# Peptides against a protein of PDB entry 8HF1, part 122

Target 1, 320 residues: chain A of PDB entry 8HF1
Amino acid sequence: NVMLYATKPTEVMVSFPHQEQVLTVTRLISAEIEKFYVSLDLMNIGVQPIRRSKSLQCLRDPSKKSFVKQLFNDFLYQMKEYGIYAASIAIISLIVEFDIKRRQAETLSVKLMHRTALTLCEKIRHLLVQKLQDMTYDDDDDNVNTEEVIMNFSTPKVQRFLMSLKVSFADKDPKDICCLVFVERRYTCKCIYGLLLNYIQSTPELRNVLTPQFMVGRNNISPDFESVLERKWQKSAIQQFRDGNANLMICSSVLEEGIDVQACNHVFILDPVKTFNMYVQSKGRARTTEAKFVLFTADKEREKTIQQIYQYRKAHNDIA

## One batch from the design tools (peptide; made by RFdiffusion4, then SolubleMPNN)

Design b2_p18_4_s1 (from b2_p18_4, 7 letters changed)
Fold by OpenDDE base, seed 1:
Structure b2_p18_4_s1 (fold): chain B 320 residues (1-320), chain A 18 residues (1-18)
Amino acid sequence: as target 1 above (320 residues)
Amino acid sequence: DFEYIEEGDVVYTVLPEV
């Protein structure tokens, strides 16, 4: 038995400072969402008919109010974890979702609920864009998509991630790059994708080097028309990545679902590794020669992160 | 002692093999 020692990836960690400073705009947005939750709890939307469609919709919270709160909680998480620039992209996904839900509303009360949520999202978008414009003398929305604005309005984690991408891929041949970026949440894939598109376009050294795509986890795909579009997008994105038409893929737990992706030379873990399975599967994609497996950790969590990775490595070696 | 790799403004801590 020639154990083909697949070259183990170089496992590296980037530390970032803990951001304690909460911007006034972030506090205002959080307060407006909390006020909206109080209003939402008082809304009478009636008893929703349980549609007996036997499809895997059972995992979406049957409460239309709970779904609205989930989207805003996911937005608040993204704003906290990735910064206000990422939040300005993330809010667009909420606007799209609430507009669709407003149009699909079976009752006037549900239509009003989604309209109120949409109005709040538009207010939040305006507040975020105005804050991004504080660094620009021009009112043109395109001027907020500079490398400088992206960097200054991103969290230290995202700043270090973008710096790591720049140093890793500046002026490289696109064909030599096969990069995965792992994030925890489905909605984060779209947010980080939008951020990377703007960052790559604003960074001359990356414009013709990186072509990003994203994968959305299948477990959250309802059997509605949106789920069909998301499944089509995911299949297309995977195919583009296999064909080399995309060389950077942002994904969540999608690799746990048995999606076969090629061997990669870079794997970035943007969010904390929470499970042994996530560690093994993500690391198992960094299997080319000279592959790098890059972790990000807050300075305060550095030791805890190292210890957790050592435990996972030991457990993996004991099973192999 | 951890090995460190400096690439531009990015410092990587190399996780030692177990």
Scores: peptide ipSAE 0.546, ipTM 0.937, DockQ to the pose 0.862
Fold by OpenDDE base, seed 4:
Structure b2_p18_4_s1 (fold): chain B 320 residues (1-320), chain A 18 residues (1-18)
Amino acid sequence: as target 1 above (320 residues)
Amino acid sequence: DFEYIEEGDVVYTVLPEV
């Protein structure tokens, strides 16, 4: 009986100060989105036919307006949780989504609704980019994608995450790295992926070390609404990670459904661990020798986080 | 008492074993 002592990962926590980024720009953006919601509620888009797709047990929210509000609410969440720099990337994803929907619009009223949403996204993008440029004292470097700009316009949580990546992986062999980054929301995967691409490119010690990929979470509403392109991209990203062509994977809770990824040496939990299942599944991927399982917590929530993880550990030991 | 690991500017708090 070789007790394969599954080497338990070293479970560590990084604390960060609770800074409400009280930036005038974030307040202005929030106010513009609220004004847009009032205008959106007044828009007559007509009676939307309830397409009963045979396979959809879940009634697709027939409100095309609800989906528009969801995207902006997810953007506001990302701006709050990850900062202005992450928001400047997140807004591009909204622009792409609304442009696709504008082109696919079956009615002029729906086309106009998505056009109005796009106009707001372009205004938000301009406000974000302008604010990123205001801190570049040197007029000459139009490149808002420097390590300094990324760090200064990221939340303390994201700052500590990026610092943790740098100290963990600087000048290492790419083959020795198998890293997972867990986030709560599917849209955060794309946002953090774009942020990491820019950060890695601006950080010489990481440029040839980390190759990130992301997995878009399955749309909880129906796998049938995932574009064939998104499904192909997910399969390709997973395959690149399995083949070692990518060594950092950003994922949402979708790893719950049995995506067999290799044993990882680093697992970062960027968002709060809300469930026992999330804890067990994410920790269960840190299986190599010397694996690290890294949690992030606000200083105010430190004690509560420690107690919650202790309860999850106890519950896991009682089942194992 | 928590164990701390310092790696550059990052301080890790080691979560105690149960």
Scores: peptide ipSAE 0.541, ipTM 0.938, DockQ to the pose 0.842
Fold by OpenDDE base, seed 2:
Structure b2_p18_4_s1 (fold): chain B 320 residues (1-320), chain A 18 residues (1-18)
Amino acid sequence: as target 1 above (320 residues)
Amino acid sequence: DFEYIEEGDVVYTVLPEV
């Protein structure tokens, strides 16, 4: 019980404009997903036998339709919260997941359902990539991964996040960096990871400085449904971060209890802090002498966010 | 009054100590 008097991190907030940029492409994509949901509800996939996992928690395997809808709803959330560029990365993750599910389909009806979802994902991918290319006037796919394209097709929140990374870590020694990025949703970890890979590669000052990894929360639903591959990848990502081979880790709030990670010098909270536990656990990772704890808030919610963090600080000081 | 830290194009609002 070494109560290391951890130096309190410098707690800072970055404000961003709340822009409901309703792009024509985002409206079109949302409308195509809504049409697909109507079609999906009409699909006869048969009565799926509830696989009683022998473990006492009858976690109903979510209906194969509900899982498809969840993935598209998470995609729509990512497109809204992080922008078109992040959505172009997120859609690839859906394509991969639906292709796996299509190949694993035990019935023709389920195989056809996942095929229809894949066809929609490819259409969405094309619409997103076409919109990214509109800025470059070049048909080369590599030309959409520039710092300029990433910034211009990201939400103000993501723009401020990327700017904060650049100013914090430009031309720094990779060994001096231990950064955590907290996001709310599991799928956001993968999306922001892919965005950061491209951003770092396109930004000379961050090339060979930042090496990102991501960690996806355990599906509390069933350890049996976590692919052996996902578990292997999580262990490898954690180990790379512990060994210093990766110096930036993107994690969801669900991991707060399970991350036995070293003391970090930077903690970014990309999504709103919704709970006292999230605040304490995430802040508790910023333990170095000059640690920064960075929050992002919409300008319209700035005062509410400050008041909420003040209440969490007070509650934390009353327990400490 | 909030303390502000400017680092390039990023403005940080320092959250007051409790």
Scores: peptide ipSAE 0.543, ipTM 0.937, DockQ to the pose 0.829
Fold by OpenDDE base, seed 3:
Structure b2_p18_4_s1 (fold): chain B 320 residues (1-320), chain A 18 residues (1-18)
Amino acid sequence: as target 1 above (320 residues)
Amino acid sequence: DFEYIEEGDVVYTVLPEV
């Protein structure tokens, strides 16, 4: 009877200051999106050439407008939670999605809707890039990917996360690193992945140390949204992490179901832990000797977060 | 009293055992 003493990870918390100051550029972008929503509500997209019942047409039109609003709402969330630098990466994903939807449009009205959304995304991209360039005396786009620009245009949460990565992994052997980063939203995985690629490339102490990958959870709601390419990419990313070709994996909360990932020595929870299952599943991946489980909290929410984690820890000890 | 770990510019609050 080898009692596998499951080594409990060291559970730690990093506090960050609450950022109340909204930049002029973020206010301008929010106002442009709100103006676009008013215009979008006035758009008549309902004349689909397909002889479907009037009831099915009325259900389809809201779904296409609702999807456009969802993408912009997710962008606004990422800009608020992660900062302007992360938003400059996130907007590219919207541009790609709206260009695909524009090309796949069955009607001129739907094509025009996606074209208008795309034009707004290009305007937002320009405003974000221009603001990043205000710190660089050179007009070259390549100069916006410095450690200094990334840090200055990131939220305090992201700044503390990047500092924690640098302190934890500077000049370490890549083979000794197995790191998970948990985020709430699927679109955040890709955004934080792009940010980390640029940060690692700009930080000499992390170059050739960290090799990031990301994993979007399976969208249980609509298999039609997962392209064959996305499914192939997910399998490849998991395999690279299993083979040690990647040592940092960014994942959304959908990892609760059964991804057999190796025991990790570091688990970072970038977003607030909202459920007991998220706490147990993410902590359950930190299984090596001296494993660290790192939480991030705003200073104003510190006491509430500590109390919530104690409740989850008690509930876990009562079941285990 | 919470235990604190300082690693460079990062301060970690250690969550006590239950």
Scores: peptide ipSAE 0.548, ipTM 0.940, DockQ to the pose 0.862

Design b2_p18_4_s2 (from b2_p18_4, 10 letters changed)
Fold by OpenDDE base, seed 1:
Structure b2_p18_4_s2 (fold): chain B 320 residues (1-320), chain A 18 residues (1-18)
Amino acid sequence: as target 1 above (320 residues)
Amino acid sequence: MFKYIKEGDVTYTILPEV
């Protein structure tokens, strides 16, 4: 048995200061969402007609209120964890989703619910964009998508992530780069993808070096709920990454489901490693000779994170 | 004692070998 000593990736950790972005705008947005939840709970949307369509979808959210709350809760999480700039991208995804749901609404009450949610999202978008513009002194350069604006309105975690990307990939050959970025949530993949597109475009040293793509997981929810569009997008994104047309892939925990991705030279874990399985599977993608596995931790959680990773390493070595 | 790598403005803590 030739134990192929798979060259163990260099495991490194980047610490970031725990800074709560105590901005007036984030407090205002949170308060507006809480007011909306009170109004949403009072909305009489009636009994949804059980359409005989065999789609198990009608069984999961008969009120459609839980889905609305889930999207806003995911937005609040992204605003807190990634910052105002990331939130400005995340809110666009909510706008798109609520507009689709509004158009698909079978009842006036459900249509009104999604319209009210959409109106709140537009208000939130304006508040976020206005705050991003407060740093642009010159009225003529309304471009909120600069490296400076992205960095200043990102959380310390995201700042350290972007700095790590810049240092790791500045002026490198795109062909020598195979990077994975792991995030916890589905909506975070698209949000961080949009942030990275703008950051790469605003950063000369990364222009034409990094070509990002994102992959959202197969919903462990029955394959019947994955839109044909989402399945097509996932297949296309994987293929672009396999063909080298993309060299950075943002993914949620879904590489767990046996998506064969190439051996990568960089793996970034942007969100906390919560499980042994997540650790093993994400680390198992860093398989090149010079592979780096990069973790991010708050300074206050540094020792706890080190101990947890040490336990996972020990457990992995005992099984291997 | 943790080993550190400084690459530009980024400081990496090398996780100890098991």
Scores: peptide ipSAE 0.502, ipTM 0.923, DockQ to the pose 0.870
Fold by OpenDDE base, seed 4:
Structure b2_p18_4_s2 (fold): chain B 320 residues (1-320), chain A 18 residues (1-18)
Amino acid sequence: as target 1 above (320 residues)
Amino acid sequence: MFKYIKEGDVTYTILPEV
């Protein structure tokens, strides 16, 4: 029970300016997705057979259209919360998912629906890459993965997160690092993982210092929808982190289900702490007095965030 | 009064103890 540990990590907060990246490209992408939703609603995909999953509990979302909209809505959220650079990584995950769904399509109408979604994803990818290249004099796709491009096309939250990683770890022995990064959404784990791989590779001080992994959240709605590949990846990533072959783990709320991760010396909460349980569980991984627990907040929400954390601390002390 | 730690270009606000 993580709550029983008297954890006294150094709890710190980093504030960032609320900057709505009002980029023309983000407006164009949003408008293309909205046009696609109108087209998607008009598509006749026929009556989908309600396959009862062997798990009695979760009726598959009978609308294969709803799943397509969910992926694009999650992409739009990632673009807004993490920036254009993170969105360029996130769109690749959508391309892979829709290509798998296209190949697995039992009907021509469903195959066409996923093909149309793929065509939109490729258009979005092109718009994002073109915008990243606006800062590079050379049209070389490798030039968009520089520290400068990553920083300039990331939200202020992500910029402060990357700066905090660099300052915390540049001169550290990889063996002395045990870092957790908490995010709210399952798909954000993959996006931030890809961003961190590129950032670490572009930052000489972090090369061979940080080895990231990610945990894909269990889809509580249907464990049957988790690909055998995703489950194998999750087990391998956890094992690598336990063995010290990885020293940074990106995770969502999955640590609630009793994944015993070692005591960590750094815990980053990249997204807002929405629940007391999330606060206690994430803080409960920072077991040493030398451990840092880092929160990120917009300047406008700074006071509200401080008050919320104070309430959670008080509630935790009343239970301990 | 909030305590601050500056590490490079990052300013950390130390959250007050309860």
Scores: peptide ipSAE 0.508, ipTM 0.925, DockQ to the pose 0.844
Fold by OpenDDE base, seed 2:
Structure b2_p18_4_s2 (fold): chain B 320 residues (1-320), chain A 18 residues (1-18)
Amino acid sequence: as target 1 above (320 residues)
Amino acid sequence: MFKYIKEGDVTYTILPEV
């Protein structure tokens, strides 16, 4: 229960320019994924028997092809919304997922499908890393993880987010920090976590100040595919955040009801607030007297965002 | 009129109270 009687956080908004910087590399990657979808549609993987799970769980997406397309669509979204640097982290998550699925494949045709997807991910990874290296003039993989490279290859939204973190937490005591970062999509949690690890490590003022963790929503589509490892990791991440061993938690909107975490002094909403429940639940985590609730909006959507938040505030005050 | 807070290179717009 989010106690509705908590101190009202300071609600602030950061605007960012809407730049559709269409880089040649992002166009090439999108075109390679589209070509792959055509090839994927032609693949004969056989009729997969709909294993009715005995539990009341939502129908497993019986189409292993649909799941492959979903992962690449989520990657394309991350590349567009967060930039090339975030995409270089996101593609690693796809590589891991497709390698697991390839090893778990019950049929040769399904194994081949996941192998083909994996080969495409390695090509995409190479294209992304090569583009990150173009700025460093150095072949050292560690040189692509600098503050400068991260900032330059991030979208204006992510740049403003990272700048806001740096300004908010530079040289602070880690014990005084309890930060939540809300994102819309499950896979964005992992992507932003990996980006933040590298950014914090490359930023001296944040080294030993911020210790990030992430929380991934339950996969309602197939809880049987949530590896025992992912569930153990989620429990460990939550416990580390409760114990103060981690002071920044990235979470998706799907977790809004399930996050039993302490009162936070900072809440960042990286993605647009789409629902009243998201607004109330995320804001309800900013419960300290000096709590800050930070929204990010494109300049073009600024007025619309302000009006929407005003409506949500009014509705919240009418219930309180 | 929106109130603004500038912290370094970040400009925060204070959302008006209802």
Scores: peptide ipSAE 0.496, ipTM 0.921, DockQ to the pose 0.835
Fold by OpenDDE base, seed 5:
Structure b2_p18_4_s2 (fold): chain B 320 residues (1-320), chain A 18 residues (1-18)
Amino acid sequence: as target 1 above (320 residues)
Amino acid sequence: MFKYIKEGDVTYTILPEV
């Protein structure tokens, strides 16, 4: 029974204050998106041609409006959960997606819809960047990517995560690091990846120590929705992590059964553990000697989170 | 009684064994 000798990871929790960042800019952005939704609902985009091969997509969003709303709702979630610095990275992904959809539009009405969404994203990007620049005293250095700017414009959750990374990995040998970071949402993987690239580059103690990559799970999206480019990126990112060319991997909570990722010495759960399967799958990656499993919780949810993890551990021990 | 580890400005709560 080889399972009895598996070194259990050290399970730890970091608490963060539940502060709603009441920024005027976040209220303005939310109000502009709500105004856009009213305008979007009034847009007549006509009947979209049902392509037989895309029948499942056309059945889910016959108006293509729900997909636009989903992207903005995912952006609003990232702005709320990770802060305005993370939002400045997240908005770039929306700009890229809406520009692609604008170019691929089969009708003038759909092209106009995606153009209007793109114009709103550029306005949001400007508002975010302007707010990040308010802290740069030097008129000449538009460098909003400093450790200070990243920390000050991140939520308490992200601040504690970055502090935990810095303390855990400062001046370590890159070869001794095998780190996983779990997030709930697919779009958060790219956002946190972009944030970490900038943070690592601005933090001397992490420069040349951490090499991040990201992957998104396939389980929530029909394989027909995954672009060929995204599938190639995932394969390349996994291979770089296997070869040791990357030592930190950001994953969505949907780990497919069959992504053979190496045994890791650090596992960070940035978002709440919502399911027993997420707990078991993520913890089951922390399999080295001295492995750490790090959870993040709001102070108000601390007791509830401890009780939930206790129940998951008990249930796991009863099955193992 | 929860055990705590302080590393710089980060405080870790050690989750009790089951």
Scores: peptide ipSAE 0.498, ipTM 0.922, DockQ to the pose 0.814

